Peptides against a protein of PDB entry 6A30. Designs and how they scored, part 89

Target 1, 150 residues: chain A of PDB entry 6A30
Amino acid sequence: AQDADNVLQPIMDLLDSNLTLFAKICEKTVLKRVLKELWKLVMNTMERTIVLPPLTDQTMIGTLLRKHGKGLEKGRVKLPSHSDGTQMIFNAAKELGQLSKLKDHMVREEAKSLTPKQCAVVELALDTIKQYFHAGGVGLKKTFLEKSPD

## One batch from the design tools (peptide; made by RFdiffusion4, then SolubleMPNN)

Design b2_p22_4_s2 (from b2_p22_4, 11 letters changed)
Fold by OpenDDE base, seed 5:
Structure b2_p22_4_s2 (fold): chain B 150 residues (1-150), chain A 22 residues (1-22)
Amino acid sequence: as target 1 above (150 residues)
Amino acid sequence: SLSQQLKERIERIKKAYEESLK
């Protein structure tokens, strides 16, 4: 449980901050696209966090999340004008694109078989994230979440 | 609104997760 919390909490904090912003500024179809990209990012980040040695991963995830999160904190949520909303979406898309590119620089160490403990953490994390992205039916469809490559 | 529904769902998931760690 504690290990799952250590992995999930930074991800949940990132998702909460970004999804709250995107839900305010994005049209429904744009929001769904953003959610799909966030889902891919989260799945890729989790895969790496579980496969890579714990010490380097937590620091890298924390640093990645902090580098990208710092741009969001200082904005007192003034309802952005339509022009401000478009720029925020562009900036958020750019940030997501940078996070996706970081994927290529993390050396996939050999897919070591997950320990039973790691499997349990992954299962719990996946269920929580699936529920999060589904968001009571207003988020991503269950069929998309289930068919996404694990 | 979609934003309000999403926020409420997120808060429920957070609470359930926190309870599962106890």
Scores: peptide ipSAE 0.041, ipTM 0.551, DockQ to the pose 0.054
Fold by OpenDDE base, seed 1:
Structure b2_p22_4_s2 (fold): chain B 150 residues (1-150), chain A 22 residues (1-22)
Amino acid sequence: as target 1 above (150 residues)
Amino acid sequence: SLSQQLKERIERIKKAYEESLK
């Protein structure tokens, strides 16, 4: 439970900070696209956090997640014009792209098989995140969440 | 609205998660 919390809490903090804003500013169709990209980001981040040694990854992921979260607090939420929403999606996609590139760089290190303990943490974390992204049926479809690479 | 439903769901999930850690 504690190990799952250590992995999930930074992710949940990021999601809480960003999704509330995205839900307010994005149209339904745009929000679904954002959720799909965030799902990919979260899955990739979890894989890294669990597979990589705990100490170095918390700082790097925490720094990456914190850099994303801090940018949002300062602006008096002028309702971003349609253009600003697109720019936010573009920036989020750019950061997702950077994280994807980082995955390719990390896959070159020997994919140490997850220990049984790490697998249990991943399973618990995945269930929680799937529930989060499903959001009682208003978020992503269960079929989409289940087809995500484990 | 979808945004309100999502927010309410997120809060419920957060609460359930916090309760599961106790």
Scores: peptide ipSAE 0.040, ipTM 0.552, DockQ to the pose 0.057
Fold by OpenDDE base, seed 3:
Structure b2_p22_4_s2 (fold): chain B 150 residues (1-150), chain A 22 residues (1-22)
Amino acid sequence: as target 1 above (150 residues)
Amino acid sequence: SLSQQLKERIERIKKAYEESLK
């Protein structure tokens, strides 16, 4: 339980901050697309947090959180003009693209078989995250969440 | 709206998670 909480807390903080912002600025179709990209980001982050040694992960999650968080600290919530919202989506897409490239570089390390303990943490974390992204039926479809490469 | 419903669901999940940590 405590190990799952340590993995989930940073992810929940990231999701709460970003989804609240995107829910305000995005139209329904754009919001669904953003949710799909965030789902991929969360899955990649969780995979790294569980598979990679703890020492490299705090810096990487911290760097991911700090790169997204630096946009949140300074600005008075000026309603992002249409231009600012587009730029934020573009920056988020660029960061997701860089994370995908980093995944391709890291997948080269042999998928070390997860220990039974690591598998249990992954399963618990996945169930919580699926519930979060489903959001009582208004978020991502269950079929999409189940077909995502876990 | 969909955005309002999503926000309300996120807050409920957050509250349930915080309660599970007590």
Scores: peptide ipSAE 0.041, ipTM 0.547, DockQ to the pose 0.058
Fold by OpenDDE base, seed 2:
Structure b2_p22_4_s2 (fold): chain B 150 residues (1-150), chain A 22 residues (1-22)
Amino acid sequence: as target 1 above (150 residues)
Amino acid sequence: SLSQQLKERIERIKKAYEESLK
C-alpha cells in the first residue's frame, strides 16, 4: 500500500493540478486529446518509476513534475479572459509537448521482470489511473484505456 | 459542465484511494 501511494501520489498531484485547468480552458475535443497524451505520459512515468529502484522513483517523478510544474504558482486562477485562456492553452500545450519529449527521452530500459509485489502495485495503480481518466464516462473511453499499449 | 464532472470524479477517486490505504 505505501509503495503504491509513493508512486501514485505525485501522479495524482500532477493530474489534479493540470486536468482541472485543462478541463476549464479546453474545448471538449481538445481536452480528450490532452487526456490521451497525459494517459500515455502517466503510463510511461509509472512504468519507469516501478521498474527503477525505489529511492530514485520519487525524485524522478518530482523532477519531472518540477520541470513541468514550476509554472503553476499559487495564483488565484481568475477565470482567464479570452486572451488569458489562449495563453494558458499555449502554456499547457507547451508543457504537454515537453512531457511528450520526455517520453521520447525515456529510453526504454529493458523491461526488467517485475517482482510479484511490483506487479501488484502496477495493477492497483493502473486501476486507479484508469478510473481517473475515465472520470465517470466524461473522460477517456474504457476501451481506449484497456487497449492502450502504453 | 464537463469540467465540473471531471473534478467531482477526481475527488471521488482520491477519496477512494485514501480509504484503500487505511
Scores: peptide ipSAE 0.038, ipTM 0.549, DockQ to the pose 0.055

Design b2_p22_4_s3 (from b2_p22_4, 12 letters changed)
Fold by OpenDDE base, seed 2:
Structure b2_p22_4_s3 (fold): chain B 150 residues (1-150), chain A 22 residues (1-22)
Amino acid sequence: as target 1 above (150 residues)
Amino acid sequence: MLSKRLQERIERIKKAYEESLK
């Protein structure tokens, strides 16, 4: 459990900030759409991160997330005017999109077979993220989360 | 079983969603 928490912490920090923001600024239908797209992105990123050697990717994701996370803190929660909400979504999407660009630089090193311990951590990580997106039934449906993002 | 920390984070986001749906 603690190992999974350590692995998930950078991703969860990003998700906490962005999903909290989206929950505040988006109406229900828009929020669901955003969550679906974010879920796909997270799953695709995780799939690649799992295929990549575990140590180098956590530092890169953590560093990228930390560099961009500092930009969101300066936004004094002034109730964003309608224009500000769109810009915040765009900025958040851009930040998340940079996670996709990490894709291009992450040379698919040969999928080293994960050790059983690593597999267990990944499984727990996936389950945790699913629960996070499901949010006790308020977020995405389990049926959607169980489907391949493809 | 999830760590207490992870459970607390899930609960926080759950609450945020619930508030957005009101």
Scores: peptide ipSAE 0.321, ipTM 0.822, DockQ to the pose 0.522
Fold by OpenDDE base, seed 3:
Parts: structure tokens; sequence; C-alpha cells
Structure b2_p22_4_s3 (fold): chain B 150 residues (1-150), chain A 22 residues (1-22)
């Protein structure tokens, strides 16, 4: 349990910050679209981490998310004017897009088989993230989250 | 079972979504 919390903490911190921001600035339909795209990105990133576990004990996801999350300094988010909101989404998309570029460099490490312990942590992490995106039914539909390639 | 802390974080984001939908 504690190991899973440690692994999830950086991911949840990033998600909390970004999703809270998007919830404030996006209309309902736009928010749902953003959530779907973010879900796909998270799932793809997790899949890669599972397939290509980083050599270091620090979940590469956590390190990647932490490296990208440091740019969100507590700047007093002035409610961005309509123009600022678009730029923030663009910047967030750009930062998330850079996570996709890390894909090309990581392909070369031999797929180390996850230990049973690591598998259990990943499963718990996935379940937790699904619950986070579902948000008691207010977020993404459970059927959408379940259809994502596990 | 999720840790109490994780459950609290989920509840916070749930509330944020509920507020955005009003």
Amino acid sequence: as target 1 above (150 residues)
Amino acid sequence: MLSKRLQERIERIKKAYEESLK
C-alpha cells in the first residue's frame, strides 16, 4: 500500500493540478474532450513504463511528471482571459507532447519483466487512476475507462 | 482498498468537477 502511494503521488499531483485548472477554464464539452485525451496519454505512458521499466527505482512516470510538473510553479493563476486559456492548453499539450518524445529514446532498453510486486503496484496504480478520472461518475464514463487497452 | 489519502484526493477532484458543471 505505501509503495503504491509513493508511486502514485507524483502522478496524482500532476493530475490534480492540471485537471483542476481545466475544470475551471473549460466548458463541459471541452473538459470531457480534454479528459479523454489526457486519459489516453496517461494510459499510453503507463503502458510504455510497464513494457519498458526504467532501470532506476524511481518510476520514470514519476520522474517525467515531476520534471514537467516543476514548470507549474504556483504562479497566481490569474484567471486567464480567453486568449490565455488557449495558450495554457497549448502549453500543457506541448508539455504532454514532450512525454511522447521520450518514447523514442526508451525503446532500446530490454523489456525487463516486472516482478510480481511491481505488477501489483501497477495494477493498483491503474485502478486508482481510473477512479480518479471517473470521479464518482462526474468525470469520464466507466465504460470508456474500461475499454482502454489495458 | 485505496488509502484514505488517495480517497480524499479523488473526492476533491470530484467536487471540482461538480462545481465546474454548475
Scores: peptide ipSAE 0.304, ipTM 0.812, DockQ to the pose 0.546
Fold by OpenDDE base, seed 5:
Structure b2_p22_4_s3 (fold): chain B 150 residues (1-150), chain A 22 residues (1-22)
Amino acid sequence: as target 1 above (150 residues)
Amino acid sequence: MLSKRLQERIERIKKAYEESLK
């Protein structure tokens, strides 16, 4: 449990910051689209981090996400004026684009088999992230979250 | 079972979404 929390903390920190921001600045329909794209990005990043690089410390997912998420200034979200909201959406889209570029730079290494412990941590991580995106039914639908990214 | 900390984080984001949807 503690190990899983430590592994998830960097991802959750990124998600907390980004999802909270998006929730504040995006209309409901736009928010859902952003959440879907972010979900795909997170899943693809996790898959690549698990499958492609040698299982260096599971902290790497958080570090990779953090390195590219650093552009999100912890701006005190003053209620953005309408003009500020558009700029924030643009910045958020730019950050999502940067995360996508990171995906392309991940070198394909030979898939190492996960140890049973690593599998358990990954399963717990995935379940936790799914719950986070689902947010008690307010976020993404379970049916969407259960679909493997094609 | 999720840690108490993770549960609290999920509840926080849930609340943020609920507030944004109002």
Scores: peptide ipSAE 0.312, ipTM 0.818, DockQ to the pose 0.533
Fold by OpenDDE base, seed 4:
Structure b2_p22_4_s3 (fold): chain B 150 residues (1-150), chain A 22 residues (1-22)
Amino acid sequence: as target 1 above (150 residues)
Amino acid sequence: MLSKRLQERIERIKKAYEESLK
């Protein structure tokens, strides 16, 4: 359990920031669309991270996502005015764009077999992220989250 | 089973979404 928490912490920090922001600034339909794209991005990034570098460190997935999320200063998220909302979306899109670039730089190395322990951590991580996006039914539908982003 | 901390984080985001949907 604690190992999974350590792996998930950077991912959750990124998601907390972005999802909370989007929840505040987007109406329901836009929010769902943004969540879907973010989900795809996260899943694609994780898939490539799992397939490419030997997860020598359980924190690698989290570290990679964290490295691209570092631009999020712990600033007191003031409720953006309508004008500020557009800029916030732009900034968030820029951050997401950096995650997309990570996807392009990860060269397909031979899929190193994950150890059983690593597999269990990844499975727990995926389940946790799914729950985060689902948010008790308020977020994305389970049926969407269960589909491959491909 | 998710850690208590992870559950709390999920509940926070759930609340944020619920508030945005009002």
Scores: peptide ipSAE 0.318, ipTM 0.823, DockQ to the pose 0.546

Design b2_p22_4_s4 (from b2_p22_4, 8 letters changed)
Fold by OpenDDE base, seed 3:
Structure b2_p22_4_s4 (fold): chain B 150 residues (1-150), chain A 22 residues (1-22)
Amino acid sequence: as target 1 above (150 residues)
Amino acid sequence: SLSPRLQERIKRIQEAAKEAEE
């Protein structure tokens, strides 16, 4: 339980901040698309964090999460005009695209079989994140979360 | 079982999402 909380806490902090912002600025259809992309990102990040040795990845995740978080703190939250919201989504998509390039560097590490302990942590983490993204029925559909190939 | 903190965070997100639909 504590190990799962330690892995989930940084991800949940990122999600709480970004989803609150996106819920305010996005139309329902756009929000759903953003949630789907965030779901993929979270799944990929979790897989990497649990499969890769914790020391190098916490720094990379922390740096990736901090780069996204620092863009939000310094500016007086002027409600971005529709144009600014689009640019923020574009910048977020560009950062997500850079995370996909990080995927290509990781494909070379042999699919190390997860230990039974790591599998249990992954399962607990996945269930928690599915509940988060489902958001009591206002988020992503359970069927989508369960059928995700990621 | 989820930690009480994670449960509370999930609850807050569900409430915020409900308020946004209203």
Scores: peptide ipSAE 0.095, ipTM 0.633, DockQ to the pose 0.484
Fold by OpenDDE base, seed 4:
Structure b2_p22_4_s4 (fold): chain B 150 residues (1-150), chain A 22 residues (1-22)
Amino acid sequence: as target 1 above (150 residues)
Amino acid sequence: SLSPRLQERIKRIQEAAKEAEE
C-alpha cells in the first residue's frame, strides 16, 4: 500500500490538476478523448516509474510534475474561451508529450521482470488509476479501461 | 486498500467530473 501510494502520488498530482481543468473547459466528448490520451500516458508513465529505481525517478517525475504543476495555480480562472481551452489542452498534451519523451531516456534500462512486490504495486496502481479515470461513471467506460492494451 | 488520501483525491475528481456533466 505505501509503495503504491509513493508511485501514484506524483501521477495523481498531475492528473488532479489536469483533469480538474479539463472537466471545466471541455465538452463531454472532448473530455472523453482527452481522458483516453491521459490514460495512455498514465499507463506508460506508471510502467516506467515502476521499472526504474524508485528514488531517482520519483525525483525526476516529481520534478517534472512539480515544474509543470506550479504554472497552473496563479491564473485567475477566467472562463477560458473555447480557444484558450484548446490551447490549454495543447499545452497539456505537449507537457504530456515531454513525459513521453522521458520514455526514451528511461527505456534504456533492461525490461527487468517486475518482482512480485512490484507486480502487486502495479496491480494496485492500475486499479486505482482505473477508478480515477472511470470517475464514478462520468469518465471513461469500465469496458474501455479493462480492454485497453496499454 | 487505497490510502485515505488517494481515496479523497479520487472522490474530488469524481465530483468535478459529475459537475462538468451537469
Scores: peptide ipSAE 0.106, ipTM 0.640, DockQ to the pose 0.519; fails the geometry check
Fold by OpenDDE base, seed 1:
Structure b2_p22_4_s4 (fold): chain B 150 residues (1-150), chain A 22 residues (1-22)
Amino acid sequence: as target 1 above (150 residues)
Amino acid sequence: SLSPRLQERIKRIQEAAKEAEE
């Protein structure tokens, strides 16, 4: 439980901030697409965070999140104009694209089989994330979350 | 069992999602 919480905290902090923003600015159909892409991102990030040695991942996720988090801390929540919302989606898509490329580079290193302890942490983390993305029925459908390549 | 802290965070997100649907 504690190990899963440690892995999930950075991801959940990112998701809490972004999903709250996206829920406000996105239409229902766009929000569903964004949630699907975020789901893929979270699954990929979680897989890496658990497979990679703890030391490099906290620093890299922390650095990736800190580099982008510094942009959001500035100033008054001016209602983003329609142009700002599009740019934010574009930036999020660009970040997702960069993370996908990073997957191709990192997957080339040893697919170290998860230890039984790591598997248990992954299972607990996956259940938590599935509940998060389901959001009491207003988010992604359970059938989609269950059919996603775990 | 989920950490009580994670459960509370999930609850907040569910509430925010419900408010956005409303």
Scores: peptide ipSAE 0.098, ipTM 0.638, DockQ to the pose 0.441
Fold by OpenDDE base, seed 5:
Structure b2_p22_4_s4 (fold): chain B 150 residues (1-150), chain A 22 residues (1-22)
Amino acid sequence: as target 1 above (150 residues)
Amino acid sequence: SLSPRLQERIKRIQEAAKEAEE
């Protein structure tokens, strides 16, 4: 439980901040798309975190999240006019799209079989993230979350 | 079982998402 919490906290902090912003500025259709890309990002980040050696994991999550988070911080929280919000969403979607492409270039080092403990942490993390993205029915559909490649 | 902290965070997100639809 504590190990799962430690892995999830940085991800959840990023998601909380970004989803709160996106929920305010995005139309429902755009929000769903952003949520889908964030879901992919979280799944990829979690996969990397679990597969990579423990020493690099927290730092790498923090660095990956920080590198992508730094692009968002430079905008003064002026409620973007409808035009500025659309551009920010487009930029965020573009950045998320680039992250999805980065997945294809990261050589799957031989996924060492996760220990039973690591598997349990992953399962708990996945369930938590699924609940988060479902958000009581206002987020992603359960069917989408379940069909996501585990 | 999720940590109490994670449960509370999930709850807050669900509430915020509900409020945003409302």
Scores: peptide ipSAE 0.099, ipTM 0.645, DockQ to the pose 0.385

Design b2_p22_5_s1 (from b2_p22_5, 11 letters changed)
Fold by OpenDDE base, seed 4:
Structure b2_p22_5_s1 (fold): chain B 150 residues (1-150), chain A 22 residues (1-22)
Amino acid sequence: as target 1 above (150 residues)
Amino acid sequence: MYSEEEVRKKLEEARQAVLNKA
């Protein structure tokens, strides 16, 4: 549980910040599309993170996310009140781009079979992320989330 | 558009659900 939380927390914080922004600036249809892309990005990032050598539990995902996320101001994206919706989208896209770059730095080491512990962490993480993206029914449909490759 | 409050509420519900499963 604690290990999963340590892996999830940085991702969830990032997603929270971005989803809050997108919820404000996007109509429902656009938001759904953005959520789908975010879902893919998160899944891909998790896949790569897990395939990385036994990340010493807390520190490396946190450190990788922290090293690459040092540019992600922990701060509540105080949406500057006056920034044109376009600027907000641009900033959000930039943040998403940083996540994509994180993906590129994740060395595809040989798909070492996840230890049972790692599998459990991944499963918990995936469940959390699915619930997050479902957002009590206002986000992505459960059917879509279940069809996504784990 | 979703209200920020609605999104936060649903996110918190999701977090709570995970914490309850852990």
Scores: peptide ipSAE 0.033, ipTM 0.543, DockQ to the pose 0.674; fails the geometry check
Fold by OpenDDE base, seed 1:
Structure b2_p22_5_s1 (fold): chain B 150 residues (1-150), chain A 22 residues (1-22)
Amino acid sequence: as target 1 above (150 residues)
Amino acid sequence: MYSEEEVRKKLEEARQAVLNKA
C-alpha cells in the first residue's frame, strides 16, 4: 500500500490540478481528447517508474513530473483569458508530444520482469488511476480504460 | 457539458475511495 501511495501521490496531485483547469476551459470533445492523452501520459510514466530500480522511483517520478509539470505547477491559475486557455492547451499538447517522443528515445531497457511486489503495486496503482480517470462517470468510459495497455 | 463543480466533486470522491482502500 505505501509503495503504491508513493507512486500515486505525485500523479494524483498533477491530475487534480490539471483536470480541474481543463474542465473549466475545454469544450466537452476537447476535454475528452485531453483526458485520453493524459491517460496515456500517466500510464507511460507509471510503466517507466515501476520498471526502474526501486531506489530511483520516488526521485525520478518527482523529477519527471517536475521537469514536465513545472509549467503547470505555477500557483493560483488566474482564469486565463480565452487566448490563454488556447495557449495552455497548446503547451499541454506540446508537453505531451515531447513525453511521447521521450518514450521513443528512452531505450526500452529490456522490460525487466516485474517482481511480484512490483506487480502488486502496479495493480493497485492502475485501479486507482482508472477510478480517477473515470471520475464517477464524468471522465473517461470504463471500456476505454480497460482497453488501454497496462 | 459538465460543470466544474461536478467534475471536482467526482474526482474528490474517487480520491477518497482510493484513500479508504489504502
Scores: peptide ipSAE 0.036, ipTM 0.533, DockQ to the pose 0.500
Fold by OpenDDE base, seed 3:
Structure b2_p22_5_s1 (fold): chain B 150 residues (1-150), chain A 22 residues (1-22)
Amino acid sequence: as target 1 above (150 residues)
Amino acid sequence: MYSEEEVRKKLEEARQAVLNKA
């Protein structure tokens, strides 16, 4: 449980900050698209964090998420004017694009078989993230979340 | 637009679900 919480907490903090911003700025259709891209990003990040580095480098998730989260200063996001909202979406898209590039540079090390402990942590983390993205039915459809690469 | 409050409420429910499993 504690190991899963350690993996989930940085992800949830990032998602909370970004989803709050996107919920304010985006229309429902745009928000759904953003959520799908965030879901893919989270799944890819988890897969890489759990499969590629030994679970010991909590620092890499935190650093990857912090490097991209630094643009959202905890400051009371004044509802940016329409122009500022577009720029924020552009910056978020740019950051997502940089994460995608990081994906390309991370050599697919051979999928080392996860230990049973690592599998249990992944399953718990995935269940939590699915619940988060489903958001009681207002977020992504359960069918979409289940089709995501296990 | 989803209300910020609704998103926050659902996030808190998800966090509580994790804590209850832990």
Scores: peptide ipSAE 0.027, ipTM 0.530, DockQ to the pose 0.509; fails the geometry check
Fold by OpenDDE base, seed 5:
Structure b2_p22_5_s1 (fold): chain B 150 residues (1-150), chain A 22 residues (1-22)
Amino acid sequence: as target 1 above (150 residues)
Amino acid sequence: MYSEEEVRKKLEEARQAVLNKA
């Protein structure tokens, strides 16, 4: 559990920040589309991370998320008044673009067999991410999350 | 649009539920 939490916490912090922003600026239909794209991005990132050596992966994800998350922290955009909604959407889209670039920086190594411990961490991580994206019903539907490749 | 507080609360509840299950 603790090892999984250490890997997931940076991802969850990033997702929380993005979801909070999108929840404020997007209508329900747009938000769902954004969540679906984030889900795909996270799943692809996790897939690549699992294939990479565990120690390198945790450090790499943490470093990459911190590097890109610092750009998000400096952009504690004081939610400007209603007039800057377009700029907020643009900034949010830019942040999503940075996450996509992060995906490209993750080098996929050859698929290695997972140890039982690694499998347990992956299962916990996947369950956490699914629950996170479901968000008690305000996020993605369970049926969508369960049908997504894991 | 969703309430910021609702989103944050539900995310934290989901996180805690999974961590407690493991």
Scores: peptide ipSAE 0.044, ipTM 0.552, DockQ to the pose 0.784

Design b2_p22_5_s2 (from b2_p22_5, 10 letters changed)
Fold by OpenDDE base, seed 1:
Structure b2_p22_5_s2 (fold): chain B 150 residues (1-150), chain A 22 residues (1-22)
Amino acid sequence: as target 1 above (150 residues)
Amino acid sequence: MYSEEEVREKLKKARKDVLEKA
C-alpha cells in the first residue's frame, strides 16, 4: 500500500487539481471526454514508468510534475470569465501535450521483467487509478476502464 | 451536472477505499 501510494501521490495530486478545475468549467459530456483523455495519458505514463528503470523515472516524473505543479498553486481561483476558461483549457492541454512530448524522449529501454514486488505495486496502483476514475459511478464506466490495456 | 464537491468527495472516497484494502 505505502509504496503504491508513494508512486500514485504525485499523479493523484495533479489529477485532483485538474479534475477540480474541469468539474467547475466543463459540462457533463465535455468532462467525460476529458476524463477519457486523462485516463489514456495516465495509463501511457504508467506503462512507460514500468518499462523504465525505477530510479530515473521517479526523479524525472517528480521533477516534471513539481515544475508544472508550482504554477497552479498561486492563483486565487477567481471564477474565470469565458475567456479565462478557454485559456485554462488551453494551458491544461499544453501541459498534457508536454507530457506527451516527454513520452517521445523517454527511450523505451527494453521492458525489464518486473519483479513480483513491482508487479504487486503496479496492480495496486492500477486498481487505485481505476477506482479513482470510476469515482463511485460519476466518472468513467467500469467497462471502459477494464478494456484499457494493463 | 455534478457539483465540484460531489466529484471531489467521491474521488477521495474511492482512493481511500482502495488504499485501506491494500
Scores: peptide ipSAE 0.070, ipTM 0.607, DockQ to the pose 0.685
Fold by OpenDDE base, seed 3:
Structure b2_p22_5_s2 (fold): chain B 150 residues (1-150), chain A 22 residues (1-22)
Amino acid sequence: as target 1 above (150 residues)
Amino acid sequence: MYSEEEVREKLKKARKDVLEKA
């Protein structure tokens, strides 16, 4: 449990911050689309984190998320005027795009077989993230979350 | 438009429920 929480906490903090912002600025249909893209991003990031570096580098996920999150911490979320909202979406999209580029630079090293402990942590992490994105029925549908390649 | 508070509370509840089951 504690190991899974340590891995999830940086991701959850980033998601909480972004989802709060998107919930304020997006209409329901747009929000669902954003959630789907965030889900894909999180799944891809987890897949790569699981497949590429040993889980010991909590620092890399944290650093990757923090390098992208440093722009969000200092910004007192002034409720963006209409112009600021577009710029914030653009910046968020740019940050997501950089995460996608990081995806391209992370060469698929040979999938090192996860230890049973690592598998258990990943399963718990995935369940937590699924519940997070479902958000008690307000977020993504369970059927969508289950169809994502586990 | 979802209430920001509603989304946030449901997210918090989801996290809590998972951590309590682990």
Scores: peptide ipSAE 0.090, ipTM 0.635, DockQ to the pose 0.635
Fold by OpenDDE base, seed 5:
Structure b2_p22_5_s2 (fold): chain B 150 residues (1-150), chain A 22 residues (1-22)
Amino acid sequence: as target 1 above (150 residues)
Amino acid sequence: MYSEEEVREKLKKARKDVLEKA
């Protein structure tokens, strides 16, 4: 549990901040698209991180998420005017694009077989992220989350 | 638009529920 929480905390903090912002500024359809892209990004990042050595991975994810998340934290989200909302969506989309590009620079080290402990952490992390993205029915559909390639 | 509070509470609950089951 604690190890999984340590891995998940940086991801959840980033997701909480971004999802809260997107929920405010995006229409439902746009929000769902953003959530789907975030889901893909998180899954792909986790897949690459699990293949990397455990200690280096947590630091890299945290650093990657911090470097790209810093742009969003500063503003006490004043309800942006309609014009400000569009700019915020554009900036958020740009940040997501940068996260995707940074993913490509993560060295795919040799697919080492996960230890049973690592598998348990991954399973817990995946379940947490699925529940998080589902958000009690407000977020992504369970069917979409279950069909996503593990 | 989704209620910010609703989204936040659902996310917090989901996280808590999964961590408590582990």
Scores: peptide ipSAE 0.080, ipTM 0.617, DockQ to the pose 0.684; fails the geometry check
Fold by OpenDDE base, seed 2:
Structure b2_p22_5_s2 (fold): chain B 150 residues (1-150), chain A 22 residues (1-22)
Amino acid sequence: as target 1 above (150 residues)
Amino acid sequence: MYSEEEVREKLKKARKDVLEKA
């Protein structure tokens, strides 16, 4: 549990920050679409992170998330004027785009067979993320989360 | 519209629930 939390914490902190922002600025339909894209991004990032040696990737993801996450904390969410909301979406999209670039630099090292412990951590991480995105029923549907290729 | 606080609370709860089961 603790190891999974350590891996997930940076991702969850980023997601929490972004989801909080999106919940404020997005209508339900837009929020749902954003959540779907975030879900895909997170799944793709996790898939790649799992394939990479867990130690190096955590540091890179953590460092990337820390470098960019510090920028979001200082933004006292002043109720964005309509113009500010668009900029915040753009910034969030840019941050997500950086996660996608991390995807390209993460050379598919040979799919080293995950140890049973690593598999358990990944499963727990995936379950946590699924629960997070489901958000007690206000987020994505369980059926959508389950159809994502685990 | 879900309040920001409600969304945040549900997310925190979901995370906590999974971590407590693990």
Scores: peptide ipSAE 0.107, ipTM 0.657, DockQ to the pose 0.680; fails the geometry check

